# Ledger of designs, part 45: peptides against a protein of PDB entry 3EFO

Target 1, 262 residues: chain A of PDB entry 3EFO
Amino acid sequence: SQLADLYKSCETDALINFFAKSAFKAVLHQPLKVIREILVNQTAHMLACYRKNCASPSAASQLILPDSMKVLPVYMNCLLKNCVLLSRPEISTDERAYQRQLVMTMGVADSQLFFYPQLLPIHTLDVKSTMLPAAVRCSESRLSEEGIFLLANGLHMFLWLGVSSPPELIQGIFNVPSFAHINTDMTLLPEVGNPYSQQLRMIMGIIQQKRPYSMKLTIVKQREQPEMVFRQFLVEDKGLYGGSSYVDFLCCVHKEICQLLN

## One batch from the design tools (peptide)

Design b1_p21_2_s2 (made by RFdiffusion4, then SolubleMPNN; from b1_p21_2, 10 letters changed)
Fold by OpenDDE base, seed 2:
Structure b1_p21_2_s2 (fold): chain B 262 residues (1-262), chain A 21 residues (1-21)
Amino acid sequence: as target 1 above (262 residues)
Amino acid sequence: SYVLIDFVDGKPVPETLPFPE
């Protein structure tokens, strides 16, 4: 059908870019609460329409996502949790304005990475491979105390180190004997020169490639205060300022779809 | 082509949830 073809051709990254810019424009004219409701409603309506008109019959307990839009919900949730759409007093007007302007000028690829960062397990690097490690879900559940992770969203780059990260990797990356010796005030990795260090630097370079802004590197030690900032980029988790987790958002969307169709 | 997400006890199974790769 014509409608089925439309969904098949849908590009989620383009939609998210559109929704983000539309919402961020709307904040100038509409209450934030209304904007958030509209975004949720639009998500639910799109998916409800697909279920009604395009999808094969399935149990009501199941959520049906067209393949082309399978990651739309997670992106939408990330959008809803952006500080521009939050009215929390903890968020400064300047921060809202800054984030708004950034997104309003972002291309499709930029906004995609911005709303859902890349989280790479650096501790699993194969020094003989030129390929990037497979990204993991942006959730605390995917972190490990023994791991080292690189997170990038196109604007910020974080190197997160677990409290039990391997000393040999710490030595390889930082040229220090232990976790305790890592200086988190540094914004550049030392040029140690070993294969592991070289590969990490290469990966960082690849991530930086074709990004409009130079990403500043922040070294984050697990359980230190700066980790709280890092955790805000674990977008599948519940937000600090009241945003829902990915799981909770899907429950909300699913509920609304059911209400629309029944 | 579509993805089915199962809900158990009102919650989706996290391991099966789609995410950008």
Scores: peptide ipSAE 0.666, ipTM 0.969, DockQ to the pose 0.825
Fold by OpenDDE base, seed 5:
Formats: C-alpha cells, structure tokens, sequence
Structure b1_p21_2_s2 (fold): chain B 262 residues (1-262), chain A 21 residues (1-21)
C-alpha cells in the first residue's frame, strides 16, 4: 500500500502531505468524525509498530519517536485542526472549500510550512549578522510583550508587536514614535532606510523567496482584534474551534499506542 | 535513532517536544 511505502521511507514531509491530501479527498465521501479517527489511528499504529518492531525496549510511560519522524505528531495535530476537518458551524463552506483546494495542490515543502508556520523573533535581530534568527515554537508561551515576531506560513505573513515593544525598534521599522502610532491597516512596511529596517525587509524577502504565492503582510498589535486571527496560527496551542494542543494530542496518541501494545 | 519523550503527571514535558526548525 501507499501508506506502507511512505512509512518505510521515513519522510515526515512526504507523510504529512499524503495524509493531508488523502483526508481532504475523503471528506467528499466520509464523515469528518471518521476521517479524524482514521488519522489518529494511523498515527498511533505507525508509532506502535515502530515501538514494537524497531525500537529498543523502554518504559511504557515514555513515548518513542523515530528521529526521522519526530515531528510527525505535531504536523498531524495541525492537520486535524485545519478547518476542512472540523465540524463547526462557525466555519463557512466557502472557507472549507478554499482551504481544501489550496492543500490539494501543494507540494511537500509547501504543505510543511502551511501546517507549521515559521515564527521568528525579530526583536533579537543582530544588524551585523546575515543569518536569520532561529525560529521559535508556534505557541503563545513563546511570545513576549516586549517582543516583535514575524510569522509566515507560505500564504500569510504577520508582524506581531507586543504592547511593550521597544520604541527604538518601532521607530526603526515604522518611523513612528510609539506603539500607539502604528497603523495596522498598512500592508507594506515603510521605507525607513536604517539598518534594522533593511535587515527586516531582507528577512521578509528571504521568506518570500521560492514560495508559489505572494504572502500578504498583516500588522498585528497585541490585544487588538486582529490578534485573534494571528493566534490561530500558533498551532501548538488549543484551537479556537475545538482543536487540541500539541501536548494534549500527544497524550491522546500515547494512550492509543499503549492500548495497542498492552 | 529515536527520541524519548517523558511524561510528568500524565503529560509530556513541553520543553522537550520536537518541532520543526
């Protein structure tokens, strides 16, 4: 089977792409509840099979993840939390159709970035360095009121600003004196011309490079209304429409693995 | 070749969880 072949390849990026497209195709002829159960079951079975047949003996209280597939669970949880697989009246049919079609046409690299965004701490930038800052976990726990973060998922780009963001950085990026003066209706950063602004623009350019779609930039102030939309991209947290956190999902998977092996 | 995730009080330790980098 295709699933067996993909598992043997030990490529998480290929697996998540396959599972996403398979699930999104299945929504046309199977109930959403069944699809979600199948995805969780498949995840548990793959990991249980590895534990039983490939891994060294370990305590049942521990979860064993193959190194090549160590990020499979987090991606799978992100897939399960996608609006296409959620049965909520708040999600329009049009939105479901749109997201479904997007993913159905995505390549392996695109789907990875789509399901787990890149979140960069911009406030830590060293203007003397040409390297991108290290990405942080997509969780509210990694944000700070004093920080500025850039989030990108291949389709959208968000610049999130904490309420206590450094005024010097705000001035450097937006050429305004304070947080309150930032216009969140803008879709482009101003041409300020200082080293910090230039470096940020460079980073944004690098992120945009080789992506099939031009990412729209959204400026987000902490505690303002648009932040609610931004928080939906913090995929390790609980979803607004009933999705599990990364931690809760692992508990679920671990429980099912134990049931399969005991 | 594999990663071990420890559980405390029935939950995995968040700081030890793998994520894409």
Amino acid sequence: as target 1 above (262 residues)
Amino acid sequence: SYVLIDFVDGKPVPETLPFPE
Scores: peptide ipSAE 0.686, ipTM 0.970, DockQ to the pose 0.701
Fold by OpenDDE base, seed 4:
Parts: C-alpha cells; sequence; structure tokens
Structure b1_p21_2_s2 (fold): chain B 262 residues (1-262), chain A 21 residues (1-21)
C-alpha cells in the first residue's frame, strides 16, 4: 500500500530534526507542557497508524515499530528531556536559550548525535584495528567500573574512567601509575606515544572531524562530583530533572497507542 | 519490516530495545 511505502521510506533522522526545531520554535508561544504532550501524541499517532494500517496483527501487549522508525521513540524521548523543554528552576534561562539556538541551526546529522550521543567502550580497543569500537547504549547499566568509555554528542566529549580501570590503560593514556593520579582538570590527553594512546587519539580525531564544532574534552572519574554532569548524557536513563527513561517512555507511548486504537 | 517489542510485567525488555548504531 501507499501508506506502507511511506513508512518504509521514512527517515527518522529527518523527523527528529523537524520535531526538535518545531518544538523549540513553539516554546516561544506555547506552554512547555503542551509542547511535550504534542510530541508524545504525534509519536503515538504515527505508530498507531502503522499498527492499524500496515503491520500484521500482533498481540496488544507488543509494541510494533516500523524498521525505518525503530529508533524514533528513543530520539523523541531524548528530545523531551532536553533542557529547552523542561520546566525546572535548576535550569537557567540562559542555558535554555543557548541549547535552543544550537538545535535550531543543526542539520539532520548533527541533531542525531546531539540527542543520542555515541558511547564507546575504549577499554576494548584493538590497537591493530582501525575500526571504531561498537557503540553501547547510553545507560549507566552499560558502564563498568573496570571500563573506560568515550562519550561524544557533537558538542562535548567525555572520557569516563571506572574506579577499577586497568592501570596499564591508565598508564597508556595518561602516563600516570594509577586512577588516583589522573588529573581531571586536563582538557587534552598527554602525548604518551604508545600504540594505545595513538589509537585513542585517532578515534577521537575521527569523531571530531565529522562534526562542525570543536568538542571540548572532559575527563571524568567515576564517583567524583563531575560525573553527575556526565550522567546527564546517559539519555536512556531517567533524567535528573524529571525526564523519563527510555523504558518508561515506551510504556507511555504504548499505552497511548492502545488508547487510540480502542 | 518491523520490530516487535515484548513487554514483561508491563515493561519492555531493555536489552532488546532498538538504539542508534
Amino acid sequence: as target 1 above (262 residues)
Amino acid sequence: SYVLIDFVDGKPVPETLPFPE
């Protein structure tokens, strides 16, 4: 059917960019609560329409996502959790204005990375491979105390180190003997020159060259105060300022879909 | 094609959820 073909051709990245800019424009003349409701409703309506008209019959307990839109919900949730759409006193007006302006000028590729960061387990790097490590889900559940992770969203880059990070990797990256010796005030990695360090730098370079803005590097040690900032980029988790987890959002969307189809 | 998300105890299984790759 024509409708089925439409869903097959749907570009989630373009949709998210559109929804983001539309919502961020709307904040100037509509209440945030209304904007959030509209976004959720639009998501539910699109998926409900698909379920009704395109998908094969399935149990009501299941959520059906077109393959082309399978990541739409997670992106939509990330959009909803952006500070521009949150009414929390902890978020300054200046920060909202800044984030709004950034997104309003972003292209499709930029907004994708912005809303859902890349989280790379660099502790698993193969120094003999030129391939980037496979990204993991942006959730605390995917971190490990023994791991080292690189997170990038096109504007910021974080190097997160677990409290039990391998000393040999710490030595390789920072040229210090232990986790405790890592200086988190650094914004640049030292030129250690070993294969692992060079590989990491290469990866960082690859990530950077694909983005229009220079990403500042922040080194984050697990269980230190600055880690709280890092955790805000773990977008699948529950937001600090009232945003839903990915799981909870899907429950919400699924519920609304069922209501629409009843 | 489409993806089916199963719900257990009213919640989807996190490990099976799609995410950008």
Scores: peptide ipSAE 0.670, ipTM 0.968, DockQ to the pose 0.802
Fold by OpenDDE base, seed 3:
Structure b1_p21_2_s2 (fold): chain B 262 residues (1-262), chain A 21 residues (1-21)
Amino acid sequence: as target 1 above (262 residues)
Amino acid sequence: SYVLIDFVDGKPVPETLPFPE
């Protein structure tokens, strides 16, 4: 059907870009609560329409997502949790304005990375491989005390180190004997020169490539204060300022879909 | 095609949730 074809042709990255810009424009004239409700309703309505008209019958307990839109909910939740759409006094007007301006000028490729960062387990790097490590879910559940992770969203780059990170990797990256010796005030990795260091630098270079802004590197130690900032980029988790987790958002969307179809 | 998300006890199974890859 024509409707089925429409869903097949949808690109979530383009859609989220549109929704983001639309919402951020609406902030100037509409209450944030209304904007958030509209976004949730639009998400639910699109998916409800698909279930009703395009999808094969399935159990009501299941959520049906078109393949082309399977990541729409997670992106939408990330959008809803953006500081521009949050009514919290802890968020400064300047930060809200800054983020709004950034997104309003972002292309499709930029916005998708912005809303859902790339999180790479660099502790698993094979120095003999030229392939980038596969990104993992942006959730604390995917971190490990023994791991080292690189996170990038097109604007910021974080190198997160677990408290039990392998000393050999610490030495390979920072040329220091232990986790405790790492200086988190550094914004650049030292030129150690070993294969692991070179590969990490290569990865960072690839991530930085073709991005409109230079990403500042922040070194983050697990259990230190700056980790709180880092955790804000683990977008699948519950937000610090009351935003829903990915799981909670899906529950909300699923509930609304069921209500629309009943 | 489409993706089915299973719910257990009113919550989706986290391991099966789609994410950008």
Scores: peptide ipSAE 0.679, ipTM 0.969, DockQ to the pose 0.820

Design b1_p21_2_s3 (made by RFdiffusion4, then SolubleMPNN; from b1_p21_2, 8 letters changed)
Fold by OpenDDE base, seed 5:
Structure b1_p21_2_s3 (fold): chain B 262 residues (1-262), chain A 21 residues (1-21)
Amino acid sequence: as target 1 above (262 residues)
Amino acid sequence: SHVLVDFVDGKPVPETLPFPE
């Protein structure tokens, strides 16, 4: 059917770019509450239409996502949690304006990475492999005190270190004897020259490649103050300023779909 | 052609949640 073909042709990266720019344009003329409601409604309506017209019958307790839109909900939630669409006094006008302008000029690939960062477990690196480690979901539940993770969203790059991260890796990356000796004020990794350090630099280079902006590097120690900033990029978790988790958002969307179809 | 997300006790099962790869 024509409708089935339409869903197959949809690309989530293009959709999220469109919705982001549309919403960020609308903030100039419409209340934030209305904009957020529209985004949720659009998400629910698209998925409800698919379930009704394109999908095989399934239990009402299940959420059916077209393969082309399987990650649309998580992106939509990330968009809804962006400071531009939040009505919180803690968020400055300047920050809202800055984020708005950034997204309004982003291409499809840029906005995709911006809304859902890459989180890489670099403590599992194979120094003999040229492949990037598999990204993990952006949630605190995927972090470990024994791990080292690299997060990048196209604008910022964070190197997060667990309090129990391996001393040998710390030595390999920073050339210091322990976690306590790491200087978090640095914005560049030292050139230690060992295979692990070289591999990490290679990975960082690959991530930086084809990005329009040079990403700033921030070193983050677990349980230190800067970690709070880092956690804001764990987009599947609850937001600092009242944003929903990925799980909670799916519950909301699923409920609305059921209401539309019942 | 589609992904099914299961719900248990009103919440989606984490193992079935899709994310960008």
Scores: peptide ipSAE 0.650, ipTM 0.965, DockQ to the pose 0.817
Fold by OpenDDE base, seed 2:
Structure b1_p21_2_s3 (fold): chain B 262 residues (1-262), chain A 21 residues (1-21)
Amino acid sequence: as target 1 above (262 residues)
Amino acid sequence: SHVLVDFVDGKPVPETLPFPE
């Protein structure tokens, strides 16, 4: 059917870019609450339409996502949790304005990375491999105290270190003997020159490729105050300022879909 | 082609959720 073909041809990256720009334009003349409701409704309607008209029969308890839109919900949730769409006093007007303008000028590829960061477990690096490590879900549950993770969203780059990070890796990256010796005020990694350091720098370089902005590096130690900023980029988790987790959002969307189809 | 997300006790199974790779 024509509708089935439409869902096959659509791309989530293009959709989220469109929704983001539309929403961020709408904030100038519509209440934030209304904008958020519209976005949720649109998400539910699109998925409900697919279930009704395109998908094979399945249990009502299941959420059916077209392959082309399988990650639309997570991106949509990230959009909804963006500071531009949140009316919280803790968020400055300047920050809202800044992020709004950034997104309004972002291409499709840029907005994808912006809304859902790339989180890489660099403690698992194979120094002999030219491949990037497989990204993990942007959630605290995927972090480990023994791990070292690199997070990038196209604007910021974070190197997160668990409190029990391997000393050998710490030495390899920072040329210091332990976690306690790491200076988090640094915005650049030292030129240690060992294979691990070189590999990490290579990865950082790849991530920086084709990005419109130079990403500032922030070194984050687990359980230190700057980690709070880092955690805001773990977009699948519950937001600091009342945003839903990915799981909670799916529950909401699924409920609304069921209501639409009843 | 489509992805099915199963719900257990009203919540989706986190490990099976799609995410950008």
Scores: peptide ipSAE 0.614, ipTM 0.961, DockQ to the pose 0.802
Fold by OpenDDE base, seed 4:
Structure b1_p21_2_s3 (fold): chain B 262 residues (1-262), chain A 21 residues (1-21)
Amino acid sequence: as target 1 above (262 residues)
Amino acid sequence: SHVLVDFVDGKPVPETLPFPE
């Protein structure tokens, strides 16, 4: 059907870019509550239409996502949790303005990475392989105290270290004997020169490629105060200021879809 | 094609949820 073809042609990255810019423009003349409701409504309507007209009959308990839009909900939730769309006194006007302007000028690829960061388990690196590690879900549940993770959203880069991260990796990356010796004030990795260090630097370079901004590196130790900032980028989790988790958002969307189809 | 998300006890199974890769 024509509708089926339309959904197949949809690109979530383009959609989220559009929704983001539309919403961020709307904040100038519409209440935030209304904007958020519109975004959720649009998401639900798109998916409801697919379920009604394009999808094979399925149990009402299931959520049906077209392949082309399977990650639309997670991106939409990330958009909804952006500081521009949050009315919290803890968020400064300057920060909202800054984020708004950034997104308003972002291309499709940039906004994609911005709203859903890459989270890479670099502790699993194989120095004999040139392949990048597979990204994991942006959730605290995917972190491990024994792991080292690199997070990047196109603007910021974080190197997160678990409290029990392998000393050999710490030595390889920082040339220090232990976790406690890592200086979190540094914004550049030392030139250690071993294969692991070189590979990590290569990965960081690849991530930096094709990005319009130079990402500042922040070293984050688990259980230290700066980790709270890092956790804000774990977008699948509940937001710091009451934003929904990915799971909760899907429940909300699913409920609305069911309501639309009843 | 499409992805089916199953709900158990009113919540989707997190491990099966799609995410950008």
Scores: peptide ipSAE 0.622, ipTM 0.962, DockQ to the pose 0.803
Fold by OpenDDE base, seed 3:
Structure b1_p21_2_s3 (fold): chain B 262 residues (1-262), chain A 21 residues (1-21)
Amino acid sequence: as target 1 above (262 residues)
Amino acid sequence: SHVLVDFVDGKPVPETLPFPE
């Protein structure tokens, strides 16, 4: 069917870019609450239409996502949780303006990375491999106290260290004997020169490659104050300022779809 | 094709949730 073909041709990254720019433009003329409602409604309507017209029958307890839009909900939730669309006094006007302008000029590839960062478990690196580690879900549940993770969203880069990070890795990366000795004020990793350090630098270089902006590196220790900033990029989790988790958002979307199809 | 997300007790099964890869 024509509808089926339409859904097959849709690209989530392009849609998110469009929705983001549309929403951020609308902020100038419409209340934030209305904009958020529109985005949720549009998401639900698109998926409801697919379920009704394109998908095979399935249990009501299941959410059906077109393959081309399987990650649309998570991106949409990330968009909804962006400071530009949040009406919180804790968020400065300058920050909203800054991020609004950034996104308004972003291409498709940039916006998708911006809304859903890459989170890489670098503690599992094979120094003999030239391949990038597989990204994990942007959630605290995927972190470990024994782990070291690199997060990048095209604008910021974070190196997160668990409190129980292996001393040998700490030594390899920072040339210090322990977690406590790591200086979080630095924005550059030391040139230690061992294979692990070199591989990490390579990964960072690859991530930085082809990005329009130079990402500043922030070293983050678990349980220290700066970790709170880092956690804001764990976009699948519940937001600090009332944004929904990915799970909660899906519940909301699923409920709305069911209501539309009743 | 399509992806099915199962819901149990009103919540989706986290392990089956799609995410960008």
Scores: peptide ipSAE 0.628, ipTM 0.963, DockQ to the pose 0.824

Design b1_p21_2_s4 (made by RFdiffusion4, then SolubleMPNN; from b1_p21_2, 9 letters changed)
Fold by OpenDDE base, seed 2:
Structure b1_p21_2_s4 (fold): chain B 262 residues (1-262), chain A 21 residues (1-21)
Amino acid sequence: as target 1 above (262 residues)
Amino acid sequence: SYVLVDFVDGKPVPETLPFPE
């Protein structure tokens, strides 16, 4: 069918780019609450239409996602949690204006990384491999106290260190004897020169490659105050300023789909 | 092709949720 072909050809990265720019344009003329409702409704309607017209029969308790749109909900939730669409006094007008303008000029690839950051387990690096480690979900549940993670969204880069991160890796990356000796005020990694340090720098270089903006590196220690800023980029978790977790958002979308079809 | 997300106790199973890779 024509609808089936449409969903098959759909690209989520293009859709989220479109929705983001559309929403960020709409903030100039419509209340934020209305914009958020429209985005949720559009998501639910698209998925409801697919379930009704394209998908094979399935239990109502299940959420059916077209393969081409399987990650649309997570991106949509990230969009909804962006500071531009939040009505919180803690968010400065300058920050909203800045991020709005950035997204309005972003290409499809840029917006994809912007809304869902890449989170890499650096502590699992194979110094003999040229491949990037497999990205993990952007959630605190995927972090570990003994781990080291690199997060990048095209604008910011964070190196998160667990309180029990391996001393040998700390030595390899920072040339200091322990976690306590790491200076979090630094924005550049030292030139240690060992294979692990070189591999990490290579990975950072690959991430920075073809990105329109130079990402500033922020060193984050677990359980220190600045970690709160880092946690805001764990987009699958509940937002600091009232945004839903990925799980909660799916519940909301699924409920609305059921209401549309029942 | 499509992905099925199962719900347990009213919530989707986190381990099976799709995410950008």
Scores: peptide ipSAE 0.627, ipTM 0.964, DockQ to the pose 0.800
Fold by OpenDDE base, seed 3:
Structure b1_p21_2_s4 (fold): chain B 262 residues (1-262), chain A 21 residues (1-21)
Amino acid sequence: as target 1 above (262 residues)
Amino acid sequence: SYVLVDFVDGKPVPETLPFPE
């Protein structure tokens, strides 16, 4: 059917870009609550329509996502949790205005990375391989005290270090003997010159490549205060300012879909 | 094709949730 073809051809990254820009334009003359409701409703309606007209019958307890839109919900939740669409007094007007302007000028690839960062487990790097490590879910549940992770969203880059990060890796990256010796005020990694350090630099270079903005590196130690900022980029988790987790959002969407179809 | 997300006790199974790769 034409509808089936439409869903197959849909690009979620382009769709989220459109929704983001539309919403961020609407904030100028519509209440935030209304905008958020519209976004949720649109998401539910799109998926409900697919379930009704395109998908094979399945249990009502299951959520059916077109393959082309399988990541639409997570992106939509990230959009809803963006400071531009939040009415929290803790968020400054300047920050809201800044991010609004940024997104309004972003291309599809930029907004994709912006709303869902890339989180790489660099502690698993194999110096014998030139392959980039596979990205993991942006959730605290995927972090480990023994791990070292690189997070990038096109604007910011974070190097997160677990409290039990391997000393050999710390030595390899920072040329210091232990976690305690790492200076988190630095914005550049030292030129250590070993294979691991070189590989990490290569990865960082690849991530930075073709991005419109230079990403400042922030080194974050687990359990230190700056980690709170880092955790805000773990977009699948519950938001600091009342935003839902990915899981909670899916529950919301699923309920609304069921309501639409019943 | 499509992806099925299973719900248990009203919650989706986290391990099977789609995410950008």
Scores: peptide ipSAE 0.652, ipTM 0.966, DockQ to the pose 0.813
Fold by OpenDDE base, seed 4:
Structure b1_p21_2_s4 (fold): chain B 262 residues (1-262), chain A 21 residues (1-21)
Amino acid sequence: as target 1 above (262 residues)
Amino acid sequence: SYVLVDFVDGKPVPETLPFPE
């Protein structure tokens, strides 16, 4: 059908860019609560329409996502959890203004990375491979105390180290004997020169490619205070300032879809 | 084509949740 073809042609990255800019424009003249409701409603309506007109019959307990929009909900939730759309006193007006202006000028490729960061398991690097490691879900549940992870959202880059990260990797990256010796005040990795260090630097370079801004590197140790900032980028988790987890958001969307189709 | 997300006890099955790759 024509409608089915339309959904097949939809691009989630373009949609989220549109929704983000639309919402951030609306912030100037509409209440945040209304904007958030509109975004959720739009998501639900799009998916409800698909279920009604394009999808094969399935159990009501299942959520049906067109393949072209399968990641729309997660992006939408990330948008909803952006500080611009959160009415919390802990978030300064300056920060909201800054984030708003950033997104308003972002292209499609930039916004998708901004809203859902890449989280890469660096501890699994194959020094013989030139390919990037497979990204993992942006959730604390995907981290490990034995792991080292690189997170990037196009503006910031974090190197997260588990408390039990391998000493050999620590030495390979930082040229120090242990986790305790890592200086988190550093914004640049030392040029150790071993294959692992070189591979990591290459990966960081690839991530930096085609990004309009130079990403500042922040080294984060697990269980230290700065980790709290890092955790804010684990966008599938519950937000610090009241944003829903990915799971909870899907429940909300699913509920609304069912209501629309009743 | 489409993706089905199963719900168990009112919650989606995390292993089946799509995410950007």
Scores: peptide ipSAE 0.648, ipTM 0.965, DockQ to the pose 0.823
Fold by OpenDDE base, seed 5:
Structure b1_p21_2_s4 (fold): chain B 262 residues (1-262), chain A 21 residues (1-21)
Amino acid sequence: as target 1 above (262 residues)
Amino acid sequence: SYVLVDFVDGKPVPETLPFPE
């Protein structure tokens, strides 16, 4: 059917780019509450339509996601949690304007990475491998006190260090004897020259490659003040300013789909 | 062609949640 073909050909990265720009344009003449409701409704309606017309029957307790749109909900939640769509006094007008203009000019690839960052467990690096480590979910639950993680969203790059990160890796990256000696004010990694340092720099270079902006590097120690900023990029978690977690959003979407079909 | 997300006690099972890779 034409509907089945439509869902098969759909690309989530293009959709999220479209929805983001549409929403960010709408803020100029529509209330934020209405915009958020429209985005949720559109998500629910698209998925409800698929369930009704394209998918095989399944239990109501299950959520059916077309393969082409399996990550649409997580992206939509990230969009809803962007400061442009949040009505909070803690968010300045300047910040809203800045974020709005950034997204309005982003291409499909840029917005995809912007809304859902890459989070890489670099403490697991094999210095003999040229492959990038597999990205993990952008959630605090995937961090470990013994780990070192690199996060990038196309604009910012964070190197997060657990309080119990391996001293040998700290020595390899920063050429200092311990976690306490790491200077978080630096924006560049030192030229240590060992295989681990070289591989990390290579990974950072690959991430930076073909990105329109030079990403600023921020060194983040676990439990220090800058970690609060870092945690805002863990987009699957509950937002600081009232945004839902990925889990909570799926519950909301699932509930609305059931209401539409029953 | 499609992915099924299971719900237990009204919450989706974390292991079944898709994310960008």
Scores: peptide ipSAE 0.668, ipTM 0.967, DockQ to the pose 0.821

